# Peptides against a protein of PDB entry 2C5K: the designs that were tried, part 94

Target 1, 91 residues: chain A of PDB entry 2C5K
Amino acid sequence: EDPFQQVVKDTKEQLNRINNYITRHNTAGDDDQEEEIQDILKDVEETIVDLDRSIIVMKRDENEDVSGREAQVKNIKQQLDALKLRFDRRI

## One batch from the design tools (peptide; made by RFdiffusion4, then SolubleMPNN)

Design b2_p27_8_s4 (from b2_p27_8, 13 letters changed)
Fold by OpenDDE base, seed 3:
Structure b2_p27_8_s4 (fold): chain B 91 residues (1-91), chain A 27 residues (1-27)
Amino acid sequence: as target 1 above (91 residues)
Amino acid sequence: SEEMREQRKRLKESLKKLREETKKLEE
């Protein structure tokens, strides 16, 4: 598997795990776990930057079709934004 | 959690590979 697709897969799995945690823990109270989640969300933000950079580099080759990869990154961004909203709104 | 830590580790490893590939293509 190419590095781009592996990163996409790992990112989505990470976000899904956090989403499941929030579902079971709709109130903040575990400081260590909350800090870990915050760190992971920052990791994902940096990951998105690197995914976008990868796409930009691929576009330098006119024969490269990046539409599929752009759609994947867009989906991850949407998933991240939704997760941040859920995480921040917890009592 | 242990699962979150392991997933985070995997993501860091895959991201490293992506960065290396991107760097080579940028040169």
Scores: peptide ipSAE 0.654, ipTM 0.928, DockQ to the pose 0.869
Fold by OpenDDE base, seed 5:
Structure b2_p27_8_s4 (fold): chain B 91 residues (1-91), chain A 27 residues (1-27)
Amino acid sequence: as target 1 above (91 residues)
Amino acid sequence: SEEMREQRKRLKESLKKLREETKKLEE
């Protein structure tokens, strides 16, 4: 099992679930689910830091081409930013 | 939701493994 790819997969699944929630809930609420989503978004931000660290280490120690992994992280960042925008724009 | 909580748990578990691997390579 590749820990990096597993994290990428789990992160995307989490973001997709939140995106689906926002689609069904276009107005902000004051409940436990809204708070949980905020926490998850922060978890994803921290996850991205760890993904980037792993890439840096791989570049240095393994001298491996990490362009593919960098692209994956970039995609996650874009997905996160889009999700944040949707989440915050809700009235 | 229950599913979101389980997904969050899985992500944390996966992240732990990634951090362990990264730490080994940083040594």
Scores: peptide ipSAE 0.654, ipTM 0.928, DockQ to the pose 0.860
Fold by OpenDDE base, seed 1:
Structure b2_p27_8_s4 (fold): chain B 91 residues (1-91), chain A 27 residues (1-27)
Amino acid sequence: as target 1 above (91 residues)
Amino acid sequence: SEEMREQRKRLKESLKKLREETKKLEE
């Protein structure tokens, strides 16, 4: 599979897993998972940077349409922001 | 969880491939 699409897939998989965790744990606890989730969220933020970089590089080639990829990254950013909000709002 | 850790590992692996591809295109 294309590396970009694989990263997108894996990123969304991570976010979905965290979202499911939050659903089952709507209150912050002393679980080691809390720290792991924080680390994963940071990993996702860094991943988004790399996704954007790849798009920028592709834009240098006039023969490559990156509109679809930009939309995918936008979606991931929105998902991340929503998830971070849910995670942080837990008491 | 173990699943989260495995997913994180997979993401790191796929990200490595993306970075390698990006690097090649930047050169």
Scores: peptide ipSAE 0.653, ipTM 0.928, DockQ to the pose 0.894
Fold by OpenDDE base, seed 4:
Structure b2_p27_8_s4 (fold): chain B 91 residues (1-91), chain A 27 residues (1-27)
Amino acid sequence: as target 1 above (91 residues)
Amino acid sequence: SEEMREQRKRLKESLKKLREETKKLEE
């Protein structure tokens, strides 16, 4: 599969898993799982940087259509922001 | 969790491939 699409898929799956965890754990804690989630969220932020870099490189070639990829990254950013908000607002 | 760790590992592997592709396109 296309490396870009694989990264998009893996990122969304990771975020969905965390979202499900938050749904089951509405109280914030100071355990290993909470720390792991914080680390994963940082990993996703770095992943988005790499996705954007790949789009920039492709966009330099006028023969490449990056509109679809830009929309995918935008969607991931929105999903991440929503998830971070849920994670941080837990009591 | 084990599932989260496995997913994280898969993502890191996918990222490695993406970075390699990006580097090649930058050349």
Scores: peptide ipSAE 0.654, ipTM 0.928, DockQ to the pose 0.893

## One batch from the design tools (peptide; made by RFdiffusion4, then SolubleMPNN)

Design b2_p28_1_s1 (from b2_p28_1, 9 letters changed)
Fold by OpenDDE base, seed 5:
Structure b2_p28_1_s1 (fold): chain B 91 residues (1-91), chain A 28 residues (1-28)
Amino acid sequence: as target 1 above (91 residues)
Amino acid sequence: MDLKKDEEKRKKNLEELRKATEEKEKEL
């Protein structure tokens, strides 16, 4: 399988797990997973850097169409931002 | 809850992406 697609899949699954967890834990300090969530969100940000780098390199090849990959990364960024808002607004 | 499920697999996949990117960059 294409490493890019696998990483995208892994990242979305990870964000979905966090999103589902936050749905069940809408109060800050209700559990001991706050640090773990922060670590995962940071890891996703770093993963996005690697995904973007891959796209930048591919864009240098005139034979490659990266529009689909750019859309996928954009979607992940939107999902991450939405999740950060949910996480930060927990009270 | 195990929020870091399959972390090793995920890290391996990320490394494969980095290698693929590096190889592509060398070909350009």
Scores: peptide ipSAE 0.709, ipTM 0.936, DockQ to the pose 0.901
Fold by OpenDDE base, seed 3:
Structure b2_p28_1_s1 (fold): chain B 91 residues (1-91), chain A 28 residues (1-28)
Amino acid sequence: as target 1 above (91 residues)
Amino acid sequence: MDLKKDEEKRKKNLEELRKATEEKEKEL
């Protein structure tokens, strides 16, 4: 895989891992991983910036179709937002 | 649970993306 696809894969795997963890630990304070989750979510946000930058650069080449990559990043952003909401609503 | 599984590999892949982006930008 090219670097973009690999990073997309890595990011989705990170988010899925956290999502699965939250499923098992749906009560705030029931685990000691809150800080680690927050750090990972921040890293994902920064990774999305890098993904977006790569798309912006590719868009400067009229011979490149970035629609597929844009859809992938959109999906990751939606996944991140959903996970943040789930994380924040833990009681 | 280790939520940071494969962190080193992930960081390496991210760096490869950054380099690829930089190289692409030079071509334009």
Scores: peptide ipSAE 0.709, ipTM 0.936, DockQ to the pose 0.893
Fold by OpenDDE base, seed 2:
Structure b2_p28_1_s1 (fold): chain B 91 residues (1-91), chain A 28 residues (1-28)
Amino acid sequence: as target 1 above (91 residues)
Amino acid sequence: MDLKKDEEKRKKNLEELRKATEEKEKEL
């Protein structure tokens, strides 16, 4: 499979795991995963940078269509932002 | 809960993406 698609898949799965965890743990500091979640979210942000870089490079090739990939990254960014909001709103 | 499930696999895939990007950039 295309490395880009695999990384997209991995990233969404990672975010889904955290989202599911937050659903079950709505109190900040009530668990020992606070720092781990923060680390994962930061890692996802860095992964998105790599995804965007891939798209930027592909755009230099006139034979490549990146519209689908741009939409995928946009979706991941939206998912990340929503997750950050949920995480920060934990009481 | 293991929030970092399949971390090694994920890191490997990310490295493959970086390599592919670098190779593509060299071709342009």
Scores: peptide ipSAE 0.709, ipTM 0.936, DockQ to the pose 0.907
Fold by OpenDDE base, seed 1:
Structure b2_p28_1_s1 (fold): chain B 91 residues (1-91), chain A 28 residues (1-28)
Amino acid sequence: as target 1 above (91 residues)
Amino acid sequence: MDLKKDEEKRKKNLEELRKATEEKEKEL
């Protein structure tokens, strides 16, 4: 597995872990992991920057098709946004 | 709950991505 796919997998696993945690903790303040979740979400945002950078560089190679990788990053961004929304809407 | 499961592995993989990106950029 190439580094890009491994990072995509790691990122999705991290987001899924948080999503599952939020499902069990739907009320803000019923757990002590608020700051930890915020830190992880910021780390995911930084990881997305690195994923995008790799795509930008690969686009310079005429022999590479990055459309699939762009779709994967788009999916991660959508997953992140949905998770942020769930996190912020906790009552 | 440990929400940062396998953090060391994740950081290593991210560094491998950065390295691969750097090496690819050198080839272009």
Scores: peptide ipSAE 0.709, ipTM 0.936, DockQ to the pose 0.920

Design b2_p28_1_s2 (from b2_p28_1, 16 letters changed)
Fold by OpenDDE base, seed 3:
Structure b2_p28_1_s2 (fold): chain B 91 residues (1-91), chain A 28 residues (1-28)
Amino acid sequence: as target 1 above (91 residues)
Amino acid sequence: VDLKKNKEEIEKKRQELIEATEKKEKEL
């Protein structure tokens, strides 16, 4: 599997793990895992930059179709934003 | 719960993506 698809898969899995955790822990606490979640979310943000850069470079090749990859990154961004909202709005 | 499961593998693949991107850019 190409690196782009693997990174997409791994990133979505990271977000899913956090989402599942938040579902089970809907109250913000002073747990070390709160900081860990913040760290992972920042890593995901940086990963999205890498994914976007990959797409930008690929788009310079007129023979490459990146529409599917753009949709995948869009989906990850939406998933990240939704997760951030859930994370931040917890009481 | 291990929220950082497979962190090493994730970072490895991320680095592979970066390197592939740089290689592609050089070839264009």
Scores: peptide ipSAE 0.683, ipTM 0.926, DockQ to the pose 0.891
Fold by OpenDDE base, seed 5:
Structure b2_p28_1_s2 (fold): chain B 91 residues (1-91), chain A 28 residues (1-28)
Amino acid sequence: as target 1 above (91 residues)
Amino acid sequence: VDLKKNKEEIEKKRQELIEATEKKEKEL
């Protein structure tokens, strides 16, 4: 399998796991899991950099169509932004 | 809840992506 697709899948699963946690814990706490969420969100941001770098390199190959991959990364960024908003808005 | 489920495997695949990207870049 192409590592790009696996990384996309893994990243979305990470975000979904956090989203589910926030759904069940709508009040911000000062515990290890809250800090862990912040760490994972930062890891996802770094992962997006790696995904974008991959796309940039692939775009140098005129035989490759990266439009689908760009759409996937865009979707992940939207999911991340929405999750950050939910995370920050918790009382 | 294990929020960092499969962290090691995720990092492994991420490293594979980085290496694949570097390899591709050298071929272009």
Scores: peptide ipSAE 0.683, ipTM 0.926, DockQ to the pose 0.859
Fold by OpenDDE base, seed 4:
Structure b2_p28_1_s2 (fold): chain B 91 residues (1-91), chain A 28 residues (1-28)
Amino acid sequence: as target 1 above (91 residues)
Amino acid sequence: VDLKKNKEEIEKKRQELIEATEKKEKEL
């Protein structure tokens, strides 16, 4: 089992769900869904911390190659930032 | 719309990652 890859997958799926929702709801609203999105985005930020910590620890082991994992986390961070921008720019 | 679909499963895998990280750190 590779929990790192599963967490990466789950995180990207979360962000995709939000992105799709924003696409269908391009105007900000005062409803539970808006608050839910904010909660998920915060959860994703915390998840990224967990992913980074995992990489930092693995880098202490010379037998582990984390280059691919670092790229994956970088991609998630970029996806998160883009999504935050879309979310915040809605009127 | 259920934006938190599979939240329990997601948190379970996240916890597995944290535990694996802690275990690895102790072994180094």
Scores: peptide ipSAE 0.684, ipTM 0.926, DockQ to the pose 0.844
Fold by OpenDDE base, seed 2:
Structure b2_p28_1_s2 (fold): chain B 91 residues (1-91), chain A 28 residues (1-28)
Amino acid sequence: as target 1 above (91 residues)
Amino acid sequence: VDLKKNKEEIEKKRQELIEATEKKEKEL
C-alpha cells in the first residue's frame, strides 16, 4: 500500500471529524475538546510538511509524475485553512 | 466524541511515509 495515499486519506478524515464537531459546537468552549482540536490541527500542519517533502523528493525522479499528488496536498491545505477559519471565528 | 480516533495508526502511516521518502531520496 502507498503510504502517501493513506496519509492523505487519514488527514482528510481527521479534518472531517473536526469539521463535524464544529458544526455541532459552533461556540468556542473552554474544554478539553478545544485544546484537542488545536493539537490535531498542528499535527495536520506537520503532516503536510511530510507530504510536501515526499513530493519534492519524487520530483527529482524525472520518471515520476507528481501532479496528482500535488493536487491532493493542495486540497488538504485548502480544507485545513477553511477549518482553521471556522474554528477561530467561533465566539 | 473521540477526535483523535485511530491516532496510533495515523502516526504509523506517517512514519511509513517518512521512511519511504528517505529511502527514495537515497536511491536518487
Scores: peptide ipSAE 0.682, ipTM 0.926, DockQ to the pose 0.857

Design b2_p28_1_s3 (from b2_p28_1, 10 letters changed)
Fold by OpenDDE base, seed 2:
Structure b2_p28_1_s3 (fold): chain B 91 residues (1-91), chain A 28 residues (1-28)
Amino acid sequence: as target 1 above (91 residues)
Amino acid sequence: VDLKENKEEREKKLKELREATKEKEEKL
């Protein structure tokens, strides 16, 4: 499969895992996963940079349509931002 | 709890994306 689509899929799955975890752990510091979550979120941010770079390069080719990919990355960024908000609001 | 499921595979796919991007850029 297209590596872009696979990375998108894997990234969304990772964010979903964390989101589900936070749902079950609403108290900050009640477990030993605080740093792990922070690391994963940072990894996702770096992954998004790679996704965006891929799109930027594709835009240089007039034969490529990047609209769909841009929408996918936008969705991931929104998911990440929502997750960060949930994570930061843990009491 | 395993929050990083199949990290190795994810890193592999990310590497593939980076290489594909590089190859595309070099051809433009």
Scores: peptide ipSAE 0.652, ipTM 0.913, DockQ to the pose 0.915
Fold by OpenDDE base, seed 4:
Structure b2_p28_1_s3 (fold): chain B 91 residues (1-91), chain A 28 residues (1-28)
Amino acid sequence: as target 1 above (91 residues)
Amino acid sequence: VDLKENKEEREKKLKELREATKEKEEKL
């Protein structure tokens, strides 16, 4: 795998880990992982910036097709947003 | 509970991505 695909894979796996954790801990303040989750979410946001930057640079090359990568990043952003919603709406 | 994967390896892959991006940009 190229670096882009590896980062995409790792990011999705990280989001899945958090999502699974929230499933088991669906009460705000019920555990001591609140800060850890927030830190991971911020790390993911920064990772997305790196992914987007990669795509932006590739778009400058008329010989590169970035549509697939754009779709992947879009999917990650959707996954992140859904996770944030679950995290923020915990009772 | 450890919610993170190996941070060192994750950051290493990010670094590789950033370097690849930089190299691509320099060649354009």
Scores: peptide ipSAE 0.651, ipTM 0.913, DockQ to the pose 0.861
Fold by OpenDDE base, seed 1:
Structure b2_p28_1_s3 (fold): chain B 91 residues (1-91), chain A 28 residues (1-28)
Amino acid sequence: as target 1 above (91 residues)
Amino acid sequence: VDLKENKEEREKKLKELREATKEKEEKL
């Protein structure tokens, strides 16, 4: 397996799980998972750092094309930002 | 609801990514 692709997949699944949870819990304080969600979002941010680091290293190899991986990380960042917005906008 | 399903496996895969990055960097 490709560790990069597996981490991307797992990260997106985690974000989707939170997104689905927020859909069911659109009012802040209606559950006790606020801190847990915040912790997971921070974990995702740290995971993105590791993904970016792997891309930076790969860019040093002239035989590697990282465009696809950069696009994947960009997509994850956008998904994370959208999720943070939904999380923060809960009334 | 378990929001951290398969956390151990996710951490394992992240470790594999870090090791792969390290190995790649050492070869360059």
Scores: peptide ipSAE 0.650, ipTM 0.912, DockQ to the pose 0.908
Fold by OpenDDE base, seed 5:
Structure b2_p28_1_s3 (fold): chain B 91 residues (1-91), chain A 28 residues (1-28)
Amino acid sequence: as target 1 above (91 residues)
Amino acid sequence: VDLKENKEEREKKLKELREATKEKEEKL
């Protein structure tokens, strides 16, 4: 198994879970899920650091093509940013 | 609502990623 792809997959699935939850709960409240979402978003940010580190190391090898992986991480960052906007704009 | 995946399993995969990165870095 490729640990990079596994982490990417898990991260996107996690963001999708939150996105679906926000769709059903478009108002902020005192729900325990509020803090849980905050924690997950922070975890995703830290996960992205690990993914980027992996890419940085791979880029030092001229035999490695990292374009696909860079695109995947970029997509995750975009998904995260969009989710943060949805989360913060809830009233 | 269960928003989180199994944290232990997620951390395991992250550890595997970090180790793979470390191994690659050491071979360069």
Scores: peptide ipSAE 0.650, ipTM 0.912, DockQ to the pose 0.850

Design b2_p28_1_s4 (from b2_p28_1, 12 letters changed)
Fold by OpenDDE base, seed 4:
Structure b2_p28_1_s4 (fold): chain B 91 residues (1-91), chain A 28 residues (1-28)
Amino acid sequence: as target 1 above (91 residues)
Amino acid sequence: VDLKANKEEREKKLKELREATEEKEKEL
């Protein structure tokens, strides 16, 4: 029901899917999914912008505690960065 | 391999997030 939590969940699932794919395909250029992965990672970055915007707006309401949501977004950013590193380090 | 599985559903949820954000902003 909470769209924020749904987006977080979907984003993490997408990153996990790519991570699992990289595990099975650790050689760069060995398949036709290189560009697809790059596109998805860019989409995730844009999704993070939307997540951050929602938090910024919520912070304007004194009745809302956004600490949990901020932690979730931080975790996604860390997961994204780690995945980018794996992707770029493929030989 | 379909790395973009359920893209339509994900985009729908993202739209819902944006709309919720906009509605919240209007209330403030």
Scores: peptide ipSAE 0.675, ipTM 0.925, DockQ to the pose 0.915
Fold by OpenDDE base, seed 5:
Structure b2_p28_1_s4 (fold): chain B 91 residues (1-91), chain A 28 residues (1-28)
Amino acid sequence: as target 1 above (91 residues)
Amino acid sequence: VDLKANKEEREKKLKELREATEEKEKEL
């Protein structure tokens, strides 16, 4: 079992759900999901903290190559930032 | 739309990640 990959997968799926929702609802205040989206985005930010911590610990092991995991977290951060931009730009 | 689908399961996996991190840290 690889909890890191499980968390990465779940996080990306969560962001994709929001992204798809925003695509269908490009106007702020369209429904009652605005606060829900904000809560999920904060949850993702907190999840990233845990992912980064796991990488930091692994970096202490000279036998571990964390470059792949660092790239995955970087990708999630980019996806999160793009989603925040779309969310904030809604009229 | 269920934007928070499987929240409890996600939190379980996150807990497992934190525990795995702690166990790894003990080995170093």
Scores: peptide ipSAE 0.674, ipTM 0.925, DockQ to the pose 0.884
Fold by OpenDDE base, seed 1:
Structure b2_p28_1_s4 (fold): chain B 91 residues (1-91), chain A 28 residues (1-28)
Amino acid sequence: as target 1 above (91 residues)
Amino acid sequence: VDLKANKEEREKKLKELREATEEKEKEL
């Protein structure tokens, strides 16, 4: 598997782990992992920058179709935003 | 719960992505 797809896969798995954790811990301050979650979300944001950079470079090659990769990154961004919202809305 | 499971492997793949991006940019 190419590095782009592997990073996408790993990022989605990481977001899913956080999402599942939040499901089990719906109250803010109910656990000591708040800072850890914030760190992971920040790391995902930076990973998305690297994914976008890869797409930008590939788009310079007229022989490459990046539409599928753009859709994948868009999906990850949506997952991240939804997760941030769940995290911030915890009571 | 280890929320950062497989961090080292993820970092390796991210490095590979960055390197592949730079190599592609050199080819253009």
Scores: peptide ipSAE 0.674, ipTM 0.924, DockQ to the pose 0.916
Fold by OpenDDE base, seed 2:
Structure b2_p28_1_s4 (fold): chain B 91 residues (1-91), chain A 28 residues (1-28)
Amino acid sequence: as target 1 above (91 residues)
Amino acid sequence: VDLKANKEEREKKLKELREATEEKEKEL
């Protein structure tokens, strides 16, 4: 199995899990999971670094088309940014 | 709620990604 696709899938599942949790806990300080969420978001950021590195390396091979993978990472970044905004806007 | 569910498996897949990237670098 392609580890890139698996990491993408796992990352999106992590973000979805947090997003669903925030839906049920939309008030800052309402639960004990704020630090946990922050840790996971940082882990996702670091995972994106590894995904981007993979793409950069593949781009060195002229026979490889990375446009699809770039789109996937872009989507993850957008999902992450939206989630960060939602998390930070909790009052 | 366990927000870090499947962390070990995720880390395993991330390691596989890094290794695949390193192997690709060697081929270039």
Scores: peptide ipSAE 0.673, ipTM 0.924, DockQ to the pose 0.872

Design b2_p28_2_s1 (from b2_p28_2, 16 letters changed)
Fold by OpenDDE base, seed 1:
Structure b2_p28_2_s1 (fold): chain B 91 residues (1-91), chain A 28 residues (1-28)
Amino acid sequence: as target 1 above (91 residues)
Amino acid sequence: SLREQQEKLREKRRKLIEETEKLEKKLE
């Protein structure tokens, strides 16, 4: 499997794990685990930048179609935004 | 753990960056 698909897959898995954590911890905490999640969410934002950059470069290759990859990144962005909203709305 | 998974993700991310840079270099 190519690095792009591996990153997409692992990013989604990580977001799912955080989503599961939020489900188990619907009340906001202030411990090391909460900080770790915040750091991971920041890493995911940076990962999206890397994914977008890879797509930009791929678009320069006339032999490659990036439509599917753009849709995948869009989906990850939506998943991240939804997760951030759940995380921040906890009291 | 979340931390271990994130470390693995960082490694995959590094590979993505490297492949992106390789392709970018080929296109120049």
Scores: peptide ipSAE 0.709, ipTM 0.947, DockQ to the pose 0.928
Fold by OpenDDE base, seed 2:
Structure b2_p28_2_s1 (fold): chain B 91 residues (1-91), chain A 28 residues (1-28)
Amino acid sequence: as target 1 above (91 residues)
Amino acid sequence: SLREQQEKLREKRRKLIEETEKLEKKLE
């Protein structure tokens, strides 16, 4: 499988796992899992940068259509933003 | 666990970076 698609897939899965955690932990905690989630969210932000870099490089190839990939990254960004909002709004 | 999954993701991320750099080199 293409590394880009694998990263997209795994990133979305990770965000879904975190979302499920938040569902089970609607109250903000101060445990190791909370810290781990914060670290993972930071990693996801950096992963998105790497995905964007990949797209930028591919766009230099005139025979490559990256519109689908750009849409995928946009979707991940939206998912991340929604998750961060949900995570931060917990009391 | 979340941590183990993230470690796997980091590995895939590294592969993405490597492939990106490889492609960038070809385009030079």
Scores: peptide ipSAE 0.709, ipTM 0.947, DockQ to the pose 0.910
Fold by OpenDDE base, seed 3:
Structure b2_p28_2_s1 (fold): chain B 91 residues (1-91), chain A 28 residues (1-28)
Amino acid sequence: as target 1 above (91 residues)
Amino acid sequence: SLREQQEKLREKRRKLIEETEKLEKKLE
């Protein structure tokens, strides 16, 4: 498995774990876990940048089809945006 | 833990960056 697919898989898993946390913690708290999640979400944003860069470079190779990868990144972006919304709406 | 999993993800992300840079150099 190439690094791109590994990152995609693990990113989605992290987002799922955060989603589960939000489900268990519907109120915002002032604890280390809350800050940790904020940091992880920021890391995921940066991860998406790295994934996009990877695709951009790969698109320069005419022998490579990146359509599937672009769809994967799009899905991750949507998942992240949804989680940010859930996380920020907590009281 | 989330922290431990994120460290693993960071490691894989670093590998992705390295592979991207290698490919970019090949295309130059």
Scores: peptide ipSAE 0.710, ipTM 0.948, DockQ to the pose 0.907
Fold by OpenDDE base, seed 4:
Structure b2_p28_2_s1 (fold): chain B 91 residues (1-91), chain A 28 residues (1-28)
Amino acid sequence: as target 1 above (91 residues)
Amino acid sequence: SLREQQEKLREKRRKLIEETEKLEKKLE
């Protein structure tokens, strides 16, 4: 499996894990776990930047169709946005 | 743990970055 697909897969899996955590912890806390999740979410944002960059570079090759990869990244962005909303709305 | 999984993800992200850089170099 190529690095792009591996990163996509693992990113989605990580977001799912955090989503499950939020489900179990609907009240915002101030412990190390909350900070860890915030850090991971930031890492995911940076990961998306790296994914987009890889697509931009691939687009420079006229023989490559990156529409499928763009759709995958779009899906991850949507997943992240939804997760951030759930995380931030906790009281 | 979430932290351990994230460290694994960071490593894979590094590989992605490296492959991207290799492609950039090939396009030069």
Scores: peptide ipSAE 0.707, ipTM 0.947, DockQ to the pose 0.885

